Peptides against a protein of PDB entry 5EIB. Designs and how they scored, part 95

Target 1, 366 residues: chain A of PDB entry 5EIB
Amino acid sequence: VDLEPGTMDSVRSGPFGQIFRPDNFVFGQSGAGNNWAKGHYTEGAELVDSVLDVVRKESESCDCLQGFQLTHSLGGGTGSGMGTLLISKIREEYPDRIMNTFSVMPSPKVSDTVVEPYNATLSVHQLVENTDETYCIDNEALYDICFRTLKLTTPTYGDLNHLVSATMSGVTTCLRFPGQLNADLRKLAVNMVPFPRLHFFMPGFAPLTSRGSQQYRALTVPELTQQMFDSKNMMAACDPRHGRYLTVAAIFRGRMSMKEVDEQMLNVQNKNSSYFVEWIPNNVKTAVCDIPPRGLKMSATFIGNSTAIQELFKRISEQFTAMFRRKAFLHWYTGEGMDEMEFTEAESNMNDLVSEYQQYQDATAD
Target 2, 366 residues: chain A of PDB entry 5EIB as posed
Amino acid sequence: VDLEPGTMDSVRSGPFGQIFRPDNFVFGQSGAGNNWAKGHYTEGAELVDSVLDVVRKESESCDCLQGFQLTHSLGGGTGSGMGTLLISKIREEYPDRIMNTFSVMPSPKVSDTVVEPYNATLSVHQLVENTDETYSIDNEALYDICFRTLKLTTPTYGDLNHLVSATMSGVTTCLRFPGQLNADLRKLAVNMVPFPRLHFFMPGFAPLTSRGSQQYRALTVPELTQQMFDSKNMMAACDPRHGRYLTVAAIFRGRMSMKEVDEQMLNVQNKNSSYFVEWIPNNVKTAVCDIPPRGLKMSATFIGNSTAIQELFKRISEQFTAMFRRKAFLHWYTGEGMDEMEFTEAESNMNDLVSEYQQYQDATAD

## One batch from the design tools (peptide; aimed at target 1 H125 D339 E342 N349)

Design b2_p29_6 (made by RFdiffusion4)
Pose (drawn by RFdiffusion4):
Structure b2_p29_6 (pose): chain A 366 residues (1-366), chain P 29 residues (1-29)
Amino acid sequence: as target 2 above (366 residues)
Amino acid sequence: AEATFETQRAAKFAEAAEKRAEREARKAE
């Protein structure tokens, strides 16, 4: 789905571009120009019922639908504006299904548009209310990993998407292969989301590799465990050691000692016990899958529900406030008939989300 | 745990629907 028609061509000309159902391409003529109001209201509303028809069709041909997963950026107009409209319409029509999103957060280091904080805040507001699980993919973190760790002086979207694709493969492994833990979206959500609004996850993986060089050696289980908890391996630009984990899901892929995995996971939990909330006993679940990802014999994927993710929302909020106080470009949004109060409503909801993460960060069992 | 999650999840969605209806009504005015 895109408002911009040129997106259809690039996907089709891609390696697996012909595999998609031709009828499932739903596109507009213009597209939103980084205007969330255009995406949602204006233009996305024009296009949205066509998308829902296709969604309804895919759903009626499902033996037992688990739910939906949406990939989109929060900084633009279509993936952000229209994407959250689609989520709200799907929530109305399929209220008992899990909604899961892979949402990429904007960063000034990657994109040169100062309205992106507007678009992201209006979107975060919708996701807080309407999604069950959201993987926070931070362009800030992706750029820093490419620039500082992978030593790519000029990271491209291809460089960033290599990190995203490795992460998405890792976090959906329990859904795609036989296993006991978090095998479906609802079971994953019940294990990861103690409070409904706090459903933004910090993904990480090990080893971090630059595409096209080179290999190995394959990591030891200790090396995998330590790297997957490392702040430098997170896809969100937050220091996990600045907050506390409410829940964690760890996924080890490849051939390895299940015993050694158990010992290392127990080791990281009790050496660093102060970083795991004490009022949620046994809050770290571990899954092993025998099939490694491509190019690797061993890998680990980390999924964290950490109070430290408030740093991501504080950064967006600060940029949003800096722009919104000067009312810059606000008429671009209200020109599409959007209420200015929707900006204030979204800002307040995001700041409320930050306070809630801090409340549980300081909470004690006593 | 599942029952608690499902109850809290439904409550969040009902509150979001109410807020959205109130906002649409205000804009229609």

Design b2_p29_6_s1 (made by RFdiffusion4, then SolubleMPNN; from b2_p29_6, 14 letters changed)
Fold by OpenDDE base, seed 1:
Structure b2_p29_6_s1 (fold): chain B 366 residues (1-366), chain A 29 residues (1-29)
Amino acid sequence: as target 1 above (366 residues)
Amino acid sequence: REEEFEKRRKELLEEARKKRAEREARRAA
């Protein structure tokens, strides 16, 4: 789904364009112009019913519908505005189904789109209310990984999208292969989301290795485990050491010793015990899938529900507040029929979310 | 199509306003 035809043509002409049904390509003509209000109330409103018709058709053809997965950008008007409209409408029609998102967070290091803080804040407000699970994929963190870890001097969107794809493949491993931990979206939510509003995940993927060093690096379970828990490996731009893990899932892929995985996972938990809440029992889950990802002997995918994710929301909030105080570009949104109160409500709800994370960070077992 | 669009836009805005009012009422309680 896109409000721009050119993006859909690029997907269709791509090496995997044929994996999608032609009738499931729903697109507009005008785009959202990086405006959340165009995505949510105008251009998106014209297209949403056509998307819902496709969603219904595909849902009816599914023998066991677990839920929905949306991949979208929170900085752009289509992914943010129309994406959150679609989430709202799907949730209303399928209240008993899991709503999962891969939400790409904007960064000034990656995009020059000045209104991204508005689009992100308005989107986060919708995601808090209408998703069950949200993977926070931060373009800032992806850029920093590409530059610092992968030694890419000029990271491209292709390089960032490769990390996104690896992460998405990793977190969906348990859904695609039988006999795994979190074998369905609901079990993932039960294991990862102790509080309904606190459903924003910090993902990570290992191995992350520069092209020049890939040939010389032996992949070991200890190295994968250490890299997954490294603050520099997080695909959300927050430091887990500044917060506490509410819950963690680790998904190993490839032929490895389960005993070695368990030993290394216990060791890393013990080394990082100060960064876990003590009042949630059994809050670390581990899975091993014998099937490696394509092109790797082994990998590990990290999913963290950490109170440190508030750093991401604080960054967005600070950028939002700096623009909103000046009423910068506000007329682009109000001209689409939005009220200034929607901005204030979205800011308030995001600040409430930050406060909730802080409360659970400061909570001790009595 | 333009009339249907404007109708749909109004419906979405009204729904959004209703959801806001319900949230504000829950926060005031």
Scores: peptide ipSAE 0.101, ipTM 0.665, DockQ to the pose 0.038
OpenDDE base, seeds 2, 3, 4, 5: peptide ipSAE 0.025, 0.023, 0.099, 0.023; ipTM 0.614, 0.475, 0.648, 0.492; seeds 3, 4, 5 fail the geometry check

Design b2_p29_6_s2 (made by RFdiffusion4, then SolubleMPNN; from b2_p29_6, 16 letters changed)
Fold by OpenDDE base, seed 2:
Structure b2_p29_6_s2 (fold): chain B 366 residues (1-366), chain A 29 residues (1-29)
Amino acid sequence: as target 1 above (366 residues)
Amino acid sequence: KEEKFEKERKELLEEAAAKRKAREERRAA
């Protein structure tokens, strides 16, 4: 789905464009112009019914519909505005199904779009209310990984998208292969989300490989485990050491000893025990899939529900507040039928979310 | 654990529905 036709043509002409049904390409003509309100109330609202018709058709074709997965950016008008409109409409029609998102967070290091803080804040407000699981993929973290870890002098969108695709492949492993822990979206939510509003995940991946780099060195289970818990391998720009893990899932892929994985996972938990909440028992889950990712002998994917994710939301909130106090570009949103009060509500809800994460970070076992 | 999750999720859904309705009413005014 896109409000611009050219993005859809790029997907269709791509090496995997044929995996999608032609009728499932829904697109507009005008774009959202990086405006959340255009995506949510005008241009996106004109297209949403056509998308819902496709969603219904595909949902009816499912033998067992678990839920929905949306991949979108929060900086642009289409992904943020129309994406959250679509989430809201699907949630209303399918309240019993899991809503999962891969939400790409904007960063000033990657994009010069001045209104990204508005689009992100307005989107997060919707995600807090209307999603069950949100993987926070932060462009700042992706850029820093590309630059520092992958030693790319000038990270490209292609390099960032490679990390996104590796992460998405990792976190969906248990959904795609039988006999795994968290084999469905609902089980994942029950295990990862102790409180409904606190459903924002910090993903991480090991090994981190650049596009076209052949890793000649096979990683070991200890190396994978250590890298997976390293803050430098997190796809969200927050330091887990500044917070506490509410819940963790680790997904190992490749031929390895389950015993060795369990031993290393126990060791890393014990070493990092201060970074876990004490009042959630058995809050770390481990899965092993014998099928490695393409081009790797083994990998590990991390899913963390950490109170440190408040650093991400604080960054967005600070940028939002600095812009909103000046009423900068506000007329572009209100001119599309948006109420100024929605900005204040979105800011408040994000600040409440930060406060909730802090409360649970500071909570002790009774 | 699952029953608790489903209950708390339902409560959040009901709250979200009320908030959506309130926003829609303000936009229609």
Scores: peptide ipSAE 0.538, ipTM 0.931, DockQ to the pose 0.904
OpenDDE base, seeds 1, 3, 4, 5: peptide ipSAE 0.006, 0.514, 0.023, 0.006; ipTM 0.328, 0.926, 0.399, 0.293; seed 5 fails the geometry check

Design b2_p29_6_s3 (made by RFdiffusion4, then SolubleMPNN; from b2_p29_6, 19 letters changed)
Fold by OpenDDE base, seed 1:
Parts: sequence; structure tokens; C-alpha cells
Structure b2_p29_6_s3 (fold): chain B 366 residues (1-366), chain A 29 residues (1-29)
Amino acid sequence: as target 1 above (366 residues)
Amino acid sequence: REEKYEKERKELLEKAKEKRKKREERRKA
């Protein structure tokens, strides 16, 4: 789905464009112009019913509909505005189904789009209310991984999207292969989300491999385990050491010893015990899938529900507040039928979310 | 644990519906 035809043509002409049904390409003509309100209230609102018709049709064809997965950016107008409109509409029609998102957080290191803090804040407000689980994929973290870890001098969207694709493949492993932990979206939510509002995940992946590079070195289970818990491997620009893990899932892929995985996972928990909440029992879950990713012998994917995610929201909130205090560009949003009060509500709800994470970070076992 | 999660999730969904309704009412006014 896009409000611009050119993006859909790029997907269709791509190496995997034929995987999607032609009739499932729903697109507009006018775009959102990086304006959340265009995506949510005007251009996106005109297209949303056509998308919902396709969603209904595909949902009716499912033997067992678990839920929905949206991949979108929060900095743009379409992914943010129309994406959150679509989430809202699907949530109204399918309240008992899981809403999962891969939400790409904007960064000034990656994009010069001035209004991204507005689009992100307005989107996060919707995600807090209308999703069950959200993977926070932060363009800042992706850029830093590409630059610092992968030694790419000028990271491209292709390099960032390679990390996104590896992460998405990793976190969906349990859904795609039988006999795994968190084999459905609901089990994942129950295991990972102790409080429904606190459903924002820090994903991580090991080994980190650049697009077009093959890691010929076999990583060991200890190396994979260490890399997954390293802040430098997090796809969200947060340091887990500045917070506490509420819950963790680790997904190992490839032929390895389950015993060795369990030993290494216990060792890393013990070494990092100060960075876990003590009042959530059995808050670390591990899965092993014998099927490695394409081109790798072994991998590990991390899913963290950490109170450190507040660093990401604080960054966005600070950028938002700096613009909103000046009333910068507000007329672009209000001109699309948005109320200025929605900015204040979104800011408030994001600050409340930060406060909730801080409260649970500071909570002790009685 | 599952029952608790489903209960709290349902409460969040109802609050979200109320917030959506209030936003829609303000936009129509």
C-alpha cells in the first residue's frame, strides 16, 4: 500500500514483486507529502476503504487468522498517517486479532525531513492505543550499525533495509517454522508484553552482515549470545544498560547444541542480572530453529522489552517539543482537517508512556 | 498470566475506542 504509485512500481519490478498478488497493490496518486494529516485524514482516508476490502478478502481466505503485520515508517506521511489510520480501522473490525508492527523510527542522521518528529509523535500516539506489539526499528541505530560496526562510510537505504530484513526474518522465525517458542502472535504478546501499553520492542540481530558481504566465519553460540546483548547490536538507539528488561526473547537459528544455547543464555542473564527486573519470573525465553537464514550457518535474533526504550521516545519528544513550541508547520496539518489539540494529546500520551517505563524501571520486588 | 493480559488488553481497547470517539466528535464540531 502506498499513496504514491512509483513505490509500488518499484516493488512490482523488484526481484520479489511476483510474490504479491497484483490485485493486492493498492495505491494513490497524490502522495502524503511527508504530512501525517494527509495520510490520516485526506489522501489516506480516501484510499483506506479500498485497502480494507483487500484486507477482508485475504483475512477470509485464512484458515486461522492470528492477526496483522504492518511494516511502515513513522517519519513519512503515508506510512505514519495512513498506516496508523489502517491500524485503527483494522483494530475496530478485528479487535480480537493481534496487531503487530515493524515501525521505522525517523532520525536526523538519515533524513532531512523537518516534520518527521510530528509524524513520529502522532504515530506513536496511535501505536500505544491500537497495536499489541511494535518492533521499534530506529534509523539512527541502523545508521550507527552500518557506520560503526559494518564500517560503511556512507550508509544507504539499501544497507539499512538489509538490517531491517534480517531482523524481520529473525523475529518471524517462530511464526514460520513449527515447534518453536512463541509460535503465534498471541503467545508472543503474552510472553513479551507484561502490560498492554508497554509493547515496544528493541530488536537485535547477530551476526551483523552488510548487503553483499558473506560471513564465511562460523560464529559460535557464545559469540552470538554476546553480540545479541551488546547495545551496539540493538536496532533501536537505546542502551539496555540505562534501563531494565521486562522481558526478552532470543531466537537462535542453525545447527547448534540446545544445551550450549541454554548455558550461554543463563551466563548472559547472570552477567547482566542488574539490567533485568526481578519481579517478572521467567522473563527470558529462548528458541532454537535448526533452519539457518539464507547465506548464514548460524544467527541469533533478540527481542527486548526494555524500559531503556524510553530513550528513543525522549529523543522524538524533545524534537517534537522544539518544533511545536514554535508552532512550526502546524498549518500544514490543520489545513488537512487535523485539530491542533491532537498534537498536545499525542505529546502527552508519549510522555505518559515514558513515565510508565520509568515507573517500572524503578519498581522493586516488595 | 494470559487471562490477566487479555483483561488488561480489553480495557486498553475500550479506552482507545472512547478516545477515538472523542477525537471524531471534535473533528465534526
Scores: peptide ipSAE 0.494, ipTM 0.921, DockQ to the pose 0.901
OpenDDE base, seeds 2, 3, 4, 5: peptide ipSAE 0.484, 0.473, 0.466, 0.457; ipTM 0.920, 0.916, 0.915, 0.912

Design b2_p29_6_s4 (made by RFdiffusion4, then SolubleMPNN; from b2_p29_6, 13 letters changed)
Fold by OpenDDE base, seed 5:
Structure b2_p29_6_s4 (fold): chain B 366 residues (1-366), chain A 29 residues (1-29)
Amino acid sequence: as target 1 above (366 residues)
Amino acid sequence: KEAAYEEARAALRAAAAAKRAAAEARRAA
């Protein structure tokens, strides 16, 4: 789905364009112009019913519909505005199904779009209320991984999207292969989301290796375990050491000893015990899939529900507040039928979310 | 200045609402 036709043409002409049904390409003509309000209230609102018709058709063809997965950017107008409109409409029609998102967070290092803080804040307000699970994929973190870890001097969107795809493949492993931990979206939610509003995950992937060091790197269970918990491997620009894990899932892929995995997972938990809440029992889940990812002997994917995710929301909030106090570009949104009250409500709800994460970070077992 | 700004905002909101209503009417047809 896009509000611009050129994106659909690029997907269709791409190496995997034939995987998607032609009738499932829904697109507009005018775009959102990086404006959430155009995506949510005008241009996106004109297209949303056509998307819902496709969603209904695909849902009816499912033997067992678990829920929905949306991949979108919160910085742009289409992914943010129309994406959150679509989430709301799907939630209204399918209130008993899981809503899962892969939400790409904006970064000033990656994009020159000045209104990204507005689009992100307005989107987070919707995601807090209307999603069950949200993987926070932060363009700040992706850029830093590309530059610092992968040693790419000039990271491209292609390089960032490669990390996104690896992460998405990792976190969906249990859904794609039978008999795994978190084999369905609802079980994942039960295991990962102890509090309904606190459903924003920090994904991570190992191995992350620069081209120059690939030949010198041993892929072992201890090394994967250590890297998976390293802040430098997080796809969200948050340091887990500045917060506490509410819940964790670790997904290992490849031929390895389950015993060795369990031993290393116990060791890393014990070593990092101060970074876990003590009042959620059995809050670390581990899965092993014998099928490695393409091109690797083994990998590990991390899913963390951490109170450190508040660093991401604080960054967005600070940028939002600096613009909103000046009423900068506000007329672009109000011209699409928005009220200033909606900005204030979105800011308030995101700040409340930050406060909730901080509360649970500071909570002790009574 | 503030009154003129609020009037301009009200006009923009009305125009946007009319655009949405027209889009809804086209979807219902």
Scores: peptide ipSAE 0.067, ipTM 0.663, DockQ to the pose 0.023
OpenDDE base, seeds 1, 2, 3, 4: peptide ipSAE 0.014, 0.017, 0.008, 0.000; ipTM 0.363, 0.414, 0.291, 0.276; seed 3 fails the geometry check

Design b2_p29_7 (made by RFdiffusion4)
Pose (drawn by RFdiffusion4):
Structure b2_p29_7 (pose): chain A 366 residues (1-366), chain P 29 residues (1-29)
Amino acid sequence: as target 2 above (366 residues)
Amino acid sequence: ARAAAAAERQARRDARIAAILAERAAAAA
């Protein structure tokens, strides 16, 4: 789905472009120009029922639908504006299905548009209310990993998407292969989301590799465990040691000692017990899958529900407030008939989300 | 309370979308 028609061509000309159902390409003529109001209201509303028809068709041919997963950026107009409209319409039509999103957060280091904080805040507001799980993929973190760790002086979207694809593969492994833990979206959600609004996850993985060089050696289980908890391996630009983990899911892929995995996971939990909330006993679940990802014999994927994610929302909120106080470019949004109070409603909801993460960060079992 | 407020905001958004689509169809005509 895109409002921009040129997106259809690039996907088709891609390696697996012909494998998609031709009828499932749903596109507009213009597209939103980084205007969330255009995406949602104006233009996305024009296009959205066509998308829902295709969604309804894919759903009726399902033996037992688990739910939906949406990939989109929060900084633009279509993936953000229309994407959250689609989520709200799907929530109305399929209210008992899990909604899961892979949402990329904007960063000034990657994109040169100052309205992106507007678009992201209006979107975060929708996701807080309407999604069950959201993987926070931070362009800030992706750029820093490429620039500082992978030493790519000029990171491209291809460089960033290599990190995203490795992450998406890792976090969906329990859904795609036989296993006991978090095997479906609802079971994953019940294990990861203690409070409905706090469903933004911090993904990480190890080893971090630059695409096309080179290899190995393969990591030891200790090396994997330590790296997957490292702040430098997170896809969200937050220091996990600045907050506390409410819940964690760890996924080890490849051939390895299950015993050694158990010992190392127990080791990181009790050496660093102060970083795991004490009022959620046994809040770290571990899954092993025998099939490694491409190019690797061993890998680990980390999924965290950490109070430290408030740093991501504080950063967006600060940029949003800096722009919104001066009312810059606000008429671009209200020109599409959007209420200015929607901006205030979204800002308040995001700041409420930050306060809630802090409340549980300071909470004690006493 | 939050659920009720979210439902009210969604109703306002749906009504606004219907009005905008109607105005755009009238203008095209």

Design b2_p29_7_s1 (made by RFdiffusion4, then SolubleMPNN; from b2_p29_7, 22 letters changed)
Fold by OpenDDE base, seed 2:
Structure b2_p29_7_s1 (fold): chain B 366 residues (1-366), chain A 29 residues (1-29)
Amino acid sequence: as target 1 above (366 residues)
Amino acid sequence: MRDERARKRQEEEEKRIEELLKKKKEEKE
């Protein structure tokens, strides 16, 4: 789905364009112009019914509909505005189904779009209310991984999207292969989301290796485990050491010893015990899939529900506040029918979320 | 269970979208 036809043409002409049904391409003509309000209230609102018709058709074709997965950017008007509108409408029609998102967070390091803090804040407000699980994929973290870890001098969107794809493949492993822990979206939510509003995940992937070091790196369970818990491997720009893990899932892929995995997972928890909440027993879940990712012998994917994710929201909030205090660019949103109160409500809800994470970070077992 | 606040916000949003869509149709006619 896109408000711009050119995006759909790019997907169709791409190497994977043929895997999608032609009738499932829904697109507008005018785009959102990086404006959440155009995506949510005007251009997107005109298109949403056509998208819902496709969603219904595909949902009816499912033998067992678990829920929905949306991949979107929170910086752009279509992904942020129309994406959250679509989430809202799907949630209304399917209130008993899981809503899962892969939400790409904007960063000034990657995009020059000035209004991204507005789009992100307005989107987070919707995600807090209408999603059950949100993977926070931060363009800042992806850029830093590409630059620092992968030693790419000029990271491209292709490089970032490769990390996103690897992460998405990792976190969905249990959903795609039978006999796994967290074999459905609801089980994942039950294991990962102790409180309904605290459903924002920090994903990570291992191995991450520079092209120059790939030939010399042994892929071992200890190395995967160590790298997976390394703050530098997180796909969200927050340091887990500044917070506490509420819940963790680790998904190993490839031929490895389950015993070795369990031993290494226990060791990493014990070494990092100060970074876990004490009042959630058995809050680390481990899965092993014998099928490695394409081109790797083994991998590990990390899913962390950490109170450190508040750093991500604080960054967005600070950028939002700096712009909103001056009412900069606000007329582009109000001209599409938005009220200034919607901005204040969105900011307030995001700040409340930050406060909730902090409260649970500071909570003791006593 | 959706918080009653979330439900009210959604209902208000839906009404607003409907009003804006109506206005936009009237402007194109």
Scores: peptide ipSAE 0.115, ipTM 0.743, DockQ to the pose 0.708
OpenDDE base, seeds 1, 3, 4, 5: peptide ipSAE 0.013, 0.019, 0.005, 0.000; ipTM 0.296, 0.361, 0.264, 0.290; seed 5 fails the geometry check

Design b2_p29_7_s2 (made by RFdiffusion4, then SolubleMPNN; from b2_p29_7, 18 letters changed)
Fold by OpenDDE base, seed 4:
Structure b2_p29_7_s2 (fold): chain B 366 residues (1-366), chain A 29 residues (1-29)
Amino acid sequence: as target 1 above (366 residues)
Amino acid sequence: MRAKKAAERKKKEEERIKELLAKRKEERE
C-alpha cells in the first residue's frame, strides 16, 4: 500500500514483485507529502476502504488468522498517517486479533524532512493505543550500525533496509518454522508484554560484521550471545544499561548446541542481572531454529522490552517540543483538518508512556 | 479510566475523518 504509485511500481518490478497478488497492490495518486494529516484524514482516508477490502479478502482466505503485521515509516506521511489509520480500522473490525508492527523511527541523521518529529509523535500516540506489539526500528541506530560497525562511510537506504530485513527475518523465525518458542503472535505478546501499553521492542541482530572482517570471523554461540546483548547491536538508539529489561526473547538460528545456548544465555543474564527487573520471573525466553539464515552459518536475533526505550521517545519528544513551541509548519496539518489539540494529546500520551517506563525502571521488588 | 479515554479519542477521530471526507466531497462537486 502506498499513496504514491511510483513506490508500488518499484516493488512490482523488483526481484520479489511476483510474490504479491496484483490485486493486493493498492495505491493513491497524490502522495502524503510527508504530512501525517494527509495520510490520516485526507488522501489516506479516501484510500483506506479499498485497502480494508483487500485485508478482508485475505483474512477470509486464512485457515487460522493470528493477526496482522504492518511495516511502516513514522517519519513519512503515508506510513505514519495512513498506516496508523489502517491500524485503527483493522483493530475496530478485528478486535480479537493481534496487531503487530515494524515501525521505522525517523532520525535527522538519515532524513532532512523537518516535520518527522510531528509525524512520529502523532504515530506513537496511535501505536500506544492500537498495537499489541511494536518493533522499534530506529533509523538513527541503523545509521550508526552502518557507519560504526559495518564501516560504511556513506550509509544508504539500501544498507539500512538490509538491517531491517535481517531483523524482520530473525523475529519472524518462530512464526515461520514449527515447534519454536513464540510460535504465534499471541504467545509472543504474552511472553513479551507484561503491561499492555509497554509493547515497544528493541530489536537486535547478530552477527553484525563489516565486509572486510566477515571472511575471518568464526561465528560462535558465545560471540553471538555477547554481540546480541551489546548496545551497539540494538536497532533502537537506546542503551539497555540506562534502563531495565522487563522481558527478553533470543532467537538463535543454525546448527548449534542447545546446551551451549542455554549456558551462554544464563551467563549473560547473570552478568547483566542489574539490568533486569527482578519482579518478573522467567522474563528471558530462548529459541533455537536449526535452519540458518541465507548466507550465514548461524545468527541470533534479540527482542528486548526495556525501559531504556524511553530514550527513543524522549529524543522524538524533544524534537517535537522544539518545533511545536514555535508553531512551526502547523498550518500544513491544520490545513488538512487537524486541531492543535491533537498534537498536545499525542505529546501528552507519549510523555505518559515515558513516565510509565520510568516508574517500572525504578520499581523494586517489595 | 484509560480505556474509556482511548475509546473517546477514537470516536472523535472517526467523527473528524467523516466530516473531512464529507467536506472534500462537497468541494469536488
Scores: peptide ipSAE 0.252, ipTM 0.820, DockQ to the pose 0.849
OpenDDE base, seeds 1, 2, 3, 5: peptide ipSAE 0.101, 0.018, 0.250, 0.204; ipTM 0.629, 0.419, 0.823, 0.787

Design b2_p29_7_s3 (made by RFdiffusion4, then SolubleMPNN; from b2_p29_7, 9 letters changed)
Fold by OpenDDE base, seed 5:
Structure b2_p29_7_s3 (fold): chain B 366 residues (1-366), chain A 29 residues (1-29)
Amino acid sequence: as target 1 above (366 residues)
Amino acid sequence: DRAARAAAREAARKERIAALLAERKAAAA
């Protein structure tokens, strides 16, 4: 789905364009112009019914519909505005189905779009209310991984999207291979989301290795485990050491000893015990899938529900506040039917979310 | 009171959006 036709043409002409049904390509003509309000209230609102018709058709074709997965950017107008409109409409029509998102967070290091803080804040407000689980993929973190870890001098959107793809493949492993932990979206939500509003995850993928170091790297369970819990390996620009893990899932892939995985997972928990909440028993889940990812002997994927995710929301909030106090570009949104109160409500809800994470970070077992 | 104010704002927003969409359609005709 896009509000611009050119994006759909690029997908169709791509190496995997033929895996999608031609009738499932829904697109507009005018674009969103990086404006959330165009995506949510005007241009996107004109297209949403056509998307819902496709969603209904595909849902009716499912033998067992678990839920929905949306991949979108929160910085753009289409992904943020129309994406959150779709989430709201799908949630209304399918209230008993899981709403899962892969939400790409904007970064000033990656994009020159000045209104991204507005689009992100308005989107987070919708995601807090209308999603059951959200993977926070932060362009700040992706850029830093590409530059610092992968040793790419000038990271491209292609390089960032490669990390996104690896992460998405990792977190969906249990859904794609039967008999694993979190084999369905509902079990994932039950294991990962102890409090309904606190459903934002920091993902991570290991191994991440620069091209120059690939030949010297041994792929071992201890190294995967160590890298997976490293703050520099998180796909969200948050330091887990500044917060506490509410819940964790670790998904190992490849031929390895389950015993060795369990030993290393116990060791990393014990070493990092101060970074876990003590009042959620058995809050770390581990899965092992014998099928490695393509081109690797083994991998590990991390899913963390951590109170450190508040650092991401604080960054967005600070950028939002700096623009909103100046009323910068507000006329672009009000011209699409918005009022200033919607901005204030979105800012307030995101700040409340930050406060909730902080409350649970500071909570002790009574 | 909050719910009533939220509903009133949503109604007013829907009216503004409908008017804007009507104006755009009229300008494109």
Scores: peptide ipSAE 0.225, ipTM 0.821, DockQ to the pose 0.270
OpenDDE base, seeds 1, 2, 3, 4: peptide ipSAE 0.114, 0.189, 0.190, 0.194; ipTM 0.738, 0.793, 0.785, 0.783

